# Ledger of designs, part 14: peptides against a protein of PDB entry 6RO1

Target 1, 216 residues: chain A of PDB entry 6RO1
Amino acid sequence: LGKEIEEYIHKPKYCLPFLQPGRLVKVKNEGDDFGWGVVVNFSKKSNVKPNSGELDPLYVVEVLLRCSKESLKNSATEAAKPAKPDEKGEMQVVPVLVHLLSAISSVRLYIPKDLRPVDNRQSVLKSIQEVQKRFPDGIPLLDPIDDMGIQDQGLKKVIQKVEAFEHRMYSHPLHNDPNLETVYTLCEKKAQIAIDIKSAKRELKKARTVLQMDEL

## One batch from the design tools (peptide; made by RFdiffusion4, then SolubleMPNN)

Design b1_p9_6_s3 (from b1_p9_6, 5 letters changed)
Fold by OpenDDE base, seed 4:
Structure b1_p9_6_s3 (fold): chain B 216 residues (1-216), chain A 9 residues (1-9)
Amino acid sequence: as target 1 above (216 residues)
Amino acid sequence: SFRTSQLAK
């Protein structure tokens, strides 16, 4: 359900008005989770789809992100990678496709006018950390309906499902169970086993399909 | 310092 909400929020038609300098955003690119960064600016680039010739505008947001030091050395040739958990990393301005924004905060920071000095970039990390300290339950998100003004009925239905799910979760008898952590761990293990069974079944099906092709 | 961008009503 959270992912379904994300699919609305990261659409340019909804999020672009909120991508002002200083806006906190989360950036995730497949396996690379950069966490919270700060919008520096955004641009619209003309893109032509090679197969259809249709104009598909590409929206690029420059986001100040915590990157690995290794990514800095190879920044000319390789995509930036997030700092490792145990690494301090370095704050860098990274061009990000708008659809890679996993979340948009209601929080907007004051950022230095000149982000060329490392110290100025690193000061923004300190500011993010201060915000995180002030919001121990997580950095506040823009409300997609109330703040972003999204009127899509599909989103409203998703939100209603989320609210209903949350209500059921918090009203669940196990919510106050002193063994809740143990139960959650068991449920996570069970869920992982179910995923592993599904993956194994898919691999078995693929292997059988390959064997059937070799017999033809 | 941070500001919550309340859309000015």
Scores: peptide ipSAE 0.025, ipTM 0.670, DockQ to the pose 0.086
Fold by OpenDDE base, seed 3:
Structure b1_p9_6_s3 (fold): chain B 216 residues (1-216), chain A 9 residues (1-9)
Amino acid sequence: as target 1 above (216 residues)
Amino acid sequence: SFRTSQLAK
């Protein structure tokens, strides 16, 4: 359900009005989670490659992200990589495709006018960390309906399902159970066993099919 | 310093 909401939010028609300089955004590219960064600038790049039938304009947002120092050495040829969990990293302005924005915050920071100096970029990281300290339950998100004005009925249905699920989850007797983590672990193990059984049955069916073909 | 986007409802 969270992923379904993300599929609406990262669409240019919805998110572009909110990509002002200083806006906090989350960036995720496949396996690379950059976490929270700050929008620096937005540019429309029409890559009209004449031969690719992709008529859709690509939107690129420049986002100040915490990157690994190792990736910066090769920044001319290689894509930036997120800082490792225990790494200090360095704040870099990274061009990001808009569809890679996994979240948009209601929070907008004041950023330095000149981000060329490392110290100015690192000061923004300090600001992000201060915001995170003020919001221990997580940086507040833009509401897709109330803040972003998304009127899509599909999204409304998803949100309604999320709200209903959350209500049931928090109302569940196990929610305050001190053994909740143990119960979750057991449920995950049970689910994994069910997957493994299904996989084994599929393999057995394939093997039997091969044997039947040899007997025919 | 930070601000929240107050979209006028």
Scores: peptide ipSAE 0.025, ipTM 0.668, DockQ to the pose 0.086
Fold by OpenDDE base, seed 5:
Structure b1_p9_6_s3 (fold): chain B 216 residues (1-216), chain A 9 residues (1-9)
Amino acid sequence: as target 1 above (216 residues)
Amino acid sequence: SFRTSQLAK
């Protein structure tokens, strides 16, 4: 459900009005999760689709992201990589395709006018960390309906499902159980076993089908 | 939960 919401939010037609300087955004590129960064600016680039010749504008947002120091040494030729969990990293302005924005926050930060100095970039990291401390349950997201004004019925249905799920979760008798963490861990293990059983049954069915074909 | 924190007007 979260991924389904993301598919709406990262569309330029919805998110561009909210990509002002200082907006907190979450950036994910395939396996590389940069976490929360700050929008510096965005640009529209003219692009022609190689196969159709159709004009397909590319939207690039410059985002201040925490990058690994190793990736910075190779920055002339290699894509920036996120800082390792144990690494301090360095804040760098990275050009990001808009569809790589996995989340957009309602929070906007004041950013230094000049981000060329390292100290100015690192000050923004401190600001992000302060926001994270203020929101222990996670940085607040823009509401796709109330804040972003998205009218898509598919999104409304997804949100309704999320709300119904959250309501059921919070109203569940186990929600206040002091053993909740233990119960969740057991439920996750049970769910994994169920997946493994389903996979094994599928493989067994395939193997039986092959054996039946060899006997024909 | 998309908690809209009130932006300080």
Scores: peptide ipSAE 0.018, ipTM 0.633, DockQ to the pose 0.233
Fold by OpenDDE base, seed 2:
Structure b1_p9_6_s3 (fold): chain B 216 residues (1-216), chain A 9 residues (1-9)
Amino acid sequence: as target 1 above (216 residues)
Amino acid sequence: SFRTSQLAK
């Protein structure tokens, strides 16, 4: 259900008005989860579909992301990789296709005007970490209906299902069942496997789009 | 510093 919501939110027709400098966004590219980054700017690139000749504009957002130091050494040939959980990493401005935005926050940061100095980029990481400390349950998201103004009936149905599921989950007598942890762990494992399979299939489709950008 | 962009209702 969260992935179904993501499929609406990352569409340019909905998200572009909210991609102002300083906006917190999550970036995920296939198996690479960058977590929360900060929008620097975005650009529209003209693209022509090779088979139809139709104009299919590509939207690229520059996002300040925490990257591995290893990926920076190979930055001329390899795409940026997310920092490992155990490493500090380095904040880098990474061009990201808009459809790789997995979430958009209601939070907008003040960012330095000049992001060329490493210290200025790292200061933004400190700001993200401070926001995360203030929101222990997670950084607040833009509401797709109330904030983003998405009127799609399919999205409304998905949200209703999420709300109904959450209500059932929290109201379910099993929530107090001591065996629930075991059942939840099994359900989470099954859900994670299903997510991973769907992710892998989507990755195969998206990998074609990323490879086309490396050739441009 | 951060602000929540409350979309002005």
Scores: peptide ipSAE 0.025, ipTM 0.665, DockQ to the pose 0.096

Design b1_p9_6_s4 (from b1_p9_6, 7 letters changed)
Fold by OpenDDE base, seed 5:
Structure b1_p9_6_s4 (fold): chain B 216 residues (1-216), chain A 9 residues (1-9)
Amino acid sequence: as target 1 above (216 residues)
Amino acid sequence: MIRMSQIAK
């Protein structure tokens, strides 16, 4: 359900109006999680699909991200890499495709007009960290309905499902149980075993079917 | 200390 919501947010018609300078966004590229960064600007690039010849505009967002110092040395030849958890890293402006934005915050920061100086870029990192301290439960996301004004019926159904699941989760007697983690882990293990049994039974059935065919 | 005024919703 979260991924389905993300797919709506990634649509340029919905997200582009919110990609203003200073908007907090979360960037993830495959295994590389950059965490929260700040939008600097966005651009539309004309692209032609190699297989269809159709014009498929690419939307590139320049995002100020915390990058590893190692990746910066190789920035001419290699893609930026996120700073390690124990690394301070350095804030760099990285061009990011819109579909790599895993989240868009309702929060906008005032950013320096000139981000060429390292000190100005690092000041933005301090700003992000201050926001994170203010929101211990997580940086608030744009609401796709209330903030983004998306009227898509599919999205509304997805949101309603999320709300219904959340309500059931919070109303569940085990929600406040101090043993919830233990019970959850046991239930997860039980569920995994049930999947494995189902798989093994399917394989056994296939094997028996093959044996019966060889006996005919 | 970033002033709250630097955060716009």
Scores: peptide ipSAE 0.020, ipTM 0.570, DockQ to the pose 0.057
Fold by OpenDDE base, seed 3:
Structure b1_p9_6_s4 (fold): chain B 216 residues (1-216), chain A 9 residues (1-9)
Amino acid sequence: as target 1 above (216 residues)
Amino acid sequence: MIRMSQIAK
């Protein structure tokens, strides 16, 4: 359900109006989690689908992200990599496809007009860190209905389902059970065993089918 | 992620 909501938010018609300079966004590319960065600008790029020749516009957001110093040295040949947890890193403007934005915040920062100086970019990192300190439970996200004004009935149904699941989760007697983690782990193991049994039964059936074919 | 070198063109 969360992924379904993200798919709606990632639609250019919904997210682009909120990708103003200074908007906090979270960037994730496969295994690379850059965390929170700041939108600098966005652009529409003309792209042609290789197989159909159809125009497929790509939306690229320039995001100021904390990158590893190693990746900066190789920036001409390699994609930017996130700074390691213990690494200071360096803030860099990185072009990001819109679908790689894992979150869009309601928070918008003032950013320096000139981001060419390293000090100006690093000042933005300090601002992000200050925001994170103010929101220990996490940086607030844009509400797709209240903030973004998305009126899609499909999205509304998904959100209602999420709310219903959350309500059930929080109202569940085990929610505050100190043994919840233990019970969950046991249930997960049980579920895995059930999957394994189902797999083994399928393999056995296949093996029997092969034997029957060899006897014919 | 798009390489920085591809957007500067």
Scores: peptide ipSAE 0.017, ipTM 0.536, DockQ to the pose 0.025
Fold by OpenDDE base, seed 2:
Structure b1_p9_6_s4 (fold): chain B 216 residues (1-216), chain A 9 residues (1-9)
Amino acid sequence: as target 1 above (216 residues)
Amino acid sequence: MIRMSQIAK
């Protein structure tokens, strides 16, 4: 369900109005999680589909992201890579396709006008970290309906399902049970045993079938 | 992801 919501919010028709300079966005490319970055600029590139001749515009967002120092050295030949958790890294402006934005925050930061100096880019990292400290439960996201104004019925149904699941989760008697972890672990073990029994029964059935074929 | 070298032009 979260992925389905993400698919709506990163559609250009919905997200582009919110991709102003200073907007916090989360960037993920396959296995590369850059975490939170800041929008610097946006550009529309004309692309022509080779097979149909149809204009398929590509939307590229320049995002200031924390990159590994290694990726900076190979920037001409390799894609940017996220800094390791233990690495300081360096803030770099990275061109990102809009569909790689996994989240869009309601927060906008002031960014320096000139991002050429390293110190100016690193100051933005400090600002991101300060925001993260203020929101220990996570940086606030744009609401797809209330903030972004998305009226899609499919999205509304997805959100309603999320809300219903959350409500059931929070209303569940075990949610606040101090023994929840213990009970969960026992249930997980029980479920695993049930899977193992089912597997063993399948193997036994296969073995019996083979024996019956040898007796025929 | 677009290569950084493509923006510097």
Scores: peptide ipSAE 0.016, ipTM 0.540, DockQ to the pose 0.024
Fold by OpenDDE base, seed 1:
Structure b1_p9_6_s4 (fold): chain B 216 residues (1-216), chain A 9 residues (1-9)
Amino acid sequence: as target 1 above (216 residues)
Amino acid sequence: MIRMSQIAK
């Protein structure tokens, strides 16, 4: 359900109006989590689908991201990599495809007019960190309905399902049980054992069938 | 992720 919501948000018709300079966005590329960055600009590029020859517009967002210093040395040949958790890293403007934006925040930051100086880019990192401190439970996300104004009935149904699941989860008697983790772990172990027993029974049945065939 | 060198063209 979360992924379905993301798919709606990633639609250019919905997200592009919110990709203004200063918008906080979260960037993920496969196994690379860059975390929160700041939109600098976006552009539409003409792309042609290789199989159909149809024009498929590619939307590229320039995002100021915290990158590993090691990856920057090889920036001519290699894609930027996220800074390690223990690494300070360096803020760099990285072109990102819109579908790699894993989240869009309601928060917009002021960005220096000139991002060429390293100090100006690093000042933005400090601003991101300050925002993160202000929101210990997480940086607020754009609401697809209330903030983005998406009127898609499919999205509304998905959100309603999420809300219903969340409500059921929070209303569950075990939700506030201090032993929930222990109970969950025991239930998970029990479920795993049940799977293993089922597997072993299947193997035993196969082995018996083979033995019966050898006795014939 | 698009390489910066490909976009600056």
Scores: peptide ipSAE 0.015, ipTM 0.521, DockQ to the pose 0.024

Design b1_p9_7_s2 (from b1_p9_7 with S1M H8Y)
Fold by OpenDDE base, seed 1:
Structure b1_p9_7_s2 (fold): chain B 216 residues (1-216), chain A 9 residues (1-9)
Amino acid sequence: as target 1 above (216 residues)
Amino acid sequence: MPIYLKYYE
């Protein structure tokens, strides 16, 4: 359900009006999670679909991201990689395809006009970290309906499913149970035992089938 | 509704 919402939000027709300089965005490329970065600018690139010859414009957003220092040394040959959790990293402006935006925040930062100095880029990291401290439950997202004005009926149905799921989770008698972790661990153990029993029954069935074939 | 852009300095 979360991924289905992301598929709407990262569509250019919906997200482009919100990609102003200073907007917080989350960037993920397959296994590379850059976390939160800041929009610097965006551009439209002319592209042609290889199979149809139709014009398919690509939208590239320049995002200031925390990159590993190792990836920056080889930046001529290698794509930027996210900094390790324990690494300081370096803030770098990275061109990102719009569909790689996994989230868009309601938060917009003031950014330095000149991002060429490393100190100016690193100041933005401090600002991101300050925002994260102010929002311990997570950086606030743009609402796709109320903030972004998306009128798609498919999205509305997905949101309604999320809300109904959340309501069921929060209304569940165990939600506020102080023993929830203990009950969860017991349920997980029970589920594992059920898998093991199913495996053992399959092995026993195979062994019996082999014995019947040796008696023929 | 105005999008309350929270600007952080």
Scores: peptide ipSAE 0.015, ipTM 0.556, DockQ to the pose 0.075
Fold by OpenDDE base, seed 3:
Structure b1_p9_7_s2 (fold): chain B 216 residues (1-216), chain A 9 residues (1-9)
Amino acid sequence: as target 1 above (216 residues)
Amino acid sequence: MPIYLKYYE
């Protein structure tokens, strides 16, 4: 459900109006989670669809991201990589495709006018960290409906399902059960055993099929 | 409605 919401939010028609300089955004590229960064600017690039030859505009957002120092040394040949959790890292302006934005915050930061000096870029990291301290439960997100004004019925249905799920979760008698972790672990084990049984049955069926083929 | 953005310094 969360991923389905992201598929709506990262569509250019919805998110572009909110990609102003200073906007906090979260960037993920496959296994690379850069976490929270700050929008510097965005640009539209001309692209051609490989199959139709039709012009398909690509939207690139320049985001100030915390990158590993190692990746910066190889920046001529390799894409920037996120800083390790225990690493200080270095803030760099990275061009990111808009569909790699996993979240958009309601928060905008004041950013230095000149981001060429390292100290100016690192000051933005301090500002991000200060925002994170102010929001221990997570940096506030733009609401897709109330803030972003998305009228898509598919999104509305997804959100309603999330809200209904959350309501059921919080109203469930086990939500406040001190043994919830134990019950959860037992349910997880039961689910795993069911998967293992299904796997074993499939392997047994394959083995029987092979034996029948050898008898023919 | 205009989105009131919170700016943090």
Scores: peptide ipSAE 0.018, ipTM 0.586, DockQ to the pose 0.072
Fold by OpenDDE base, seed 4:
Structure b1_p9_7_s2 (fold): chain B 216 residues (1-216), chain A 9 residues (1-9)
Amino acid sequence: as target 1 above (216 residues)
Amino acid sequence: MPIYLKYYE
């Protein structure tokens, strides 16, 4: 459900009005989670679909992201990589496709006018960290309906499902159970065992089918 | 409504 909401939010028709300089955004590219960064600028690039000749405009947002130092060395040949957890990293302006924005914050920072100096870029990281300290429950997100004005009925249905799920989750008797972690761990183990049994049964069935084919 | 914060100077 959260992923379904993300699919609406990162659509150019909805998110572009909110991609102003200084907007906090979360960037994720497959396995690479950059976390929170700051929008520097965005651009529309003309693109043509190779098979249809149709105009497929690409939207690229320049985001100041915390990258690994290795990404600095290989920036000409390799895609930027997120800083490792134990790495200080370095803030870099990275061109990001708009569909890689996993979240958009209601928070907008003032950013230095010149981001060429490393110190100016690193100051933005400090500002992000200060925002995170101010919001211990997480950096506030733009509401897709109230803030972004998305009228899509599909999104409304997804949100209603999320709200109904959250309500059920928080109303569940185990939610406030001090043993919840223990129960959860036991349930996870039970679920894993059930998967393993199902896998083993499938393998056994395959093996039997192979044996029957070799007897024919 | 967007929250505007200054960067840390």
Scores: peptide ipSAE 0.021, ipTM 0.653, DockQ to the pose 0.071
Fold by OpenDDE base, seed 2:
Structure b1_p9_7_s2 (fold): chain B 216 residues (1-216), chain A 9 residues (1-9)
Amino acid sequence: as target 1 above (216 residues)
Amino acid sequence: MPIYLKYYE
């Protein structure tokens, strides 16, 4: 469900109006999670589909992202890599395809006008960290319907399913149970045991089938 | 082609 919502949000027709300088966005590229960065600018690049000759515009957003210092050394040949959890990293302006935006925040930061100095870029990291500190439950997201104005019926159905799921989750008697973690761990163990039993039964069945074939 | 993220210095 969350991924289905993401597929709507990162569509250029919906997100472009919200990609103003200072907007907090999450960037994820395959296995590389950059976390929260800040929009610097965006551009529309004309692209022509090789096979159809149709104009397929590419939307590139320049995002100030926390990158590993190692990835910067090979910037000519290698893509940016996210900073490791244990490193400070370096804030770099990275051109990102709009579909790699995994989230868009309602929060906009004031950013320095000149991002060429390292100190100015690193000051933005401090600002992101301060926002994260203020929102322990996560940086607030743009509402796809109320903030972004998305009228897609498919999205509305997804949101309704999420809300219904959340309602069931929060209304569940165990939600406020102080033993929820213990109960959950026991349920996971039970589920794992059930899987193991099912696996063992399959192996036993295979072994019996082999024995029956050897006795014939 | 994945647009290789070229860093702007």
Scores: peptide ipSAE 0.007, ipTM 0.473, DockQ to the pose 0.027

Design b1_p9_7_s3 (from b1_p9_7, 3 letters changed)
Fold by OpenDDE base, seed 4:
Formats: C-alpha cells, sequence, structure tokens
Structure b1_p9_7_s3 (fold): chain B 216 residues (1-216), chain A 9 residues (1-9)
C-alpha cells in the first residue's frame, strides 16, 4: 500500500509544484536507498521518444544527497551510491529522475546560496539530522490528498485501505499470530506513511511554534 | 503551508 501511494506521488503532474529549493525528499534507486536529501532545483528536459517522435519530457531534480566517497571518485562513469551506515559520506548534488522520489516531506530547509564549498553542503546534512531528531517517528510527509491535491480515486481507495488496516490492527489484540510480524512490518511502513502525514502536521504546528519562539 | 526550518550554525 505504501508502494502504491509512491506510484502516485512521484508522477510529475502531482509532485513538480512541491519540488522547490530546500524541500526534503527521499530518493531510492532500485537497491540504493539514499534516504532523505534536499531539493536544490529541478529542470524539464525535452526528450523525443525515438520510436514515436512524441515529446516525452524528462524531469530531473537536483537533490543534495549523502553519497559514499568511493562513488565520488568514479562519478564521471558511475552513478552516485548512498553512503554506508557507518560512513560519514559526503553531501553531493545528484541529478535524480523525478520518478525515483519515494517520499516528499512537508518540511523545507533554508539552504546556503552557494553549495560549491564542502562545508556548506555538510551543513545541510547537519540540518537534516536535526530534523530527524525533532521527528523521532519519521520526517513528516506531504499528504497526497490534502497537501498535494491528488484527486485520483485509486489513491483514495489505497488510503482508505491503509486506514482500515490500521484501525483493525489497533482494535484486534493480534497477540498470537507469528505471521503478523511480517504483515506488521510491511503495514507499519505503510501505516507510518499515513500516520506520519497526520501526526507530522500536528507536530509541525508544535515545532513551528518552537522555532518561532527561538527566533523571538 | 510548508514548514520552514532554519538552523543556525
Amino acid sequence: as target 1 above (216 residues)
Amino acid sequence: MPIYLKFYE
């Protein structure tokens, strides 16, 4: 169900208005999970489908991502790879196809105007880590219906199924079925997306109030 | 509305 939601949110017609500089986004490319990064900019590339002559616009978003140092050495020939968990890594601006965005946050960061210095890029990593500390249950997501304005009936049905599943999980003390842990792990990831949207809107109201108080 | 977080070094 979370993957089904992802199939809607990564569509350019829905996500492009939210790909503003400083927006937190999650990037996943097949087996490579980059985690959370920050949008720097996006561009539309005119591409012509070789077989049909139809205009197939490619949307590329430049995202500041934590990359492995090994991938940077080969950056001329190889795609960037995510930093290993125990690796410090380096923040790099990576061009990402829009369909590789697995999540879009309601959070926007202020980013340095010049991202050429390593220290400026690494300061953004510190900012991401601070956001993660403030949201222990996960970085707040955009609501695909309420925030992104997606009216697709298929998505609404998916959301309803997620909500109904969550409600059943909380209402049934499913103490005894060992197969539930696997379903729980998959459904916690999916449910966490929907709960994170609602809880994050509430916590964000609190966090914004705290940040406004710290600037006072 | 988007949440803007500013972290001061």
Scores: peptide ipSAE 0.162, ipTM 0.819, DockQ to the pose 0.088; fails the geometry check
Fold by OpenDDE base, seed 1:
Structure b1_p9_7_s3 (fold): chain B 216 residues (1-216), chain A 9 residues (1-9)
Amino acid sequence: as target 1 above (216 residues)
Amino acid sequence: MPIYLKFYE
């Protein structure tokens, strides 16, 4: 069900208005999970479909991502790879096809004006880590209906199924299956996160103000 | 509306 939602949100017609500089996005490319990065900019490239000769525009978003240092040495010929969990990695601006965005956050960061210096790029990683610290249940996502304005009936049906599943999960007595408890705890966290996101969004909508945080 | 966060190191 989460994957079905991703199939909507990564479509250019829905996500492009939200790909402003500083937007937190999650990037996945096949087996490579880059995790959360920050949008730097996006561009539209002309592409011709090989079979029809029709113009199919490609949308490329430049995302500041935590990359493996090994992948950077061959950056001229090879795609960047995500940093390993045990690796520090290095923040790099990576061109990403928009359909590789697996999530879009409601959070936007102020980013350095010049991302050429390594220190400026690494400062953004510290900012991402601070956001993650402030949202222990997960970085808040854009609501596909309320925030992104997606009116697709297929998406509404998916969301209804998710809500019905969540409701059933809460209404059923916890079967003592330890695997179910993990799923339930994750789903409760996810539901609580969704509520907390809705509440935080309401508070932010009220505040209309940039949260300045002096802790870094 | 987006959440705008600015961190000052």
Scores: peptide ipSAE 0.195, ipTM 0.834, DockQ to the pose 0.106; fails the geometry check
Fold by OpenDDE base, seed 2:
Structure b1_p9_7_s3 (fold): chain B 216 residues (1-216), chain A 9 residues (1-9)
Amino acid sequence: as target 1 above (216 residues)
Amino acid sequence: MPIYLKFYE
């Protein structure tokens, strides 16, 4: 179901309005998970389909991603690789096709105006890590319906299935779990956290979705 | 499709 939602949100017609500088996005390319990065810019490239002559525009988003240092040694024609778990990596601006965005956050960061210095790029990684610390259950996502305004009935059905599944997961009395009270307390805490996240999302929306992390 | 690195000098 999460993958089905992804198939909607990565479509240019839906996501482009949200690809402003500083927007947190998750990038995945085949087996390579880059995790969370920050949008720097996007561009529309004219592409002509060779067989039909039809204009099929390609959308490229420049995303600041944590890359392996080995990727920097490779020619400009080689694919970027995500940083290994054991390495710090280096933040690099990587041109990414928009359909490779696996998630879009409600969070936007202030980014340095000049990303040429390594220190400026690495400062953005520190900011991402700080956001992750503040959201232990995961970086908040844009709501495809409420935030992105997607009206597709297929998506609505997927969301309804997710909600029904979640409701069943919570409504199925773990009748046999001796820790039922602990589970209820955790479910209530999770529900409260979800409310708090929703509230925080609303406050972020009121704050033009821009986290001033310089003073945080 | 491969993601290419953009180098900033």
Scores: peptide ipSAE 0.033, ipTM 0.682, DockQ to the pose 0.026
Fold by OpenDDE base, seed 3:
Structure b1_p9_7_s3 (fold): chain B 216 residues (1-216), chain A 9 residues (1-9)
Amino acid sequence: as target 1 above (216 residues)
Amino acid sequence: MPIYLKFYE
């Protein structure tokens, strides 16, 4: 279900309006998970399909990503690789195809104007880490319907399935109760409460325009 | 430098 949602949000027609400088995004390339990075810029590239000769525009987003030091040495010839779990890594501006964005956060950061100095790039990593500390349950995502305005009925069905699945998961401890009706009623109430909490969190997020992180 | 978070919808 998460993958199905991802297939919608990474489409240029939906995500491009949200790819402003400072936007937190998650990048995955095949088996490489870069985790959370920060958007620097995006561009439209002309591409020609090899077989048809048709113009197929490619959208490239430049993202500050935590890369392995090995990637830096071979940056001219090799694709960037994510930092290993046991290494600090280094923040690099990596051109990423938009369809490789696995998540888009509602959070934007103020980033240095000049990202050429290593210290400026590393400061952004510190900022990401601080955001992660403030959101122990995970960095908040854009809502694909409420925030991104996606009207696709397929997505709505996926969201409904996710909500129903979450509802069932929360009800699972009660499903061992032979009283299915009571379980379903409690599940429905819990699901409604979860929806209400999510709505309240969205409203709080809307009201929460700028947070200064004093610990940095 | 203080880090500013801005939430966008």
Scores: peptide ipSAE 0.045, ipTM 0.750, DockQ to the pose 0.119

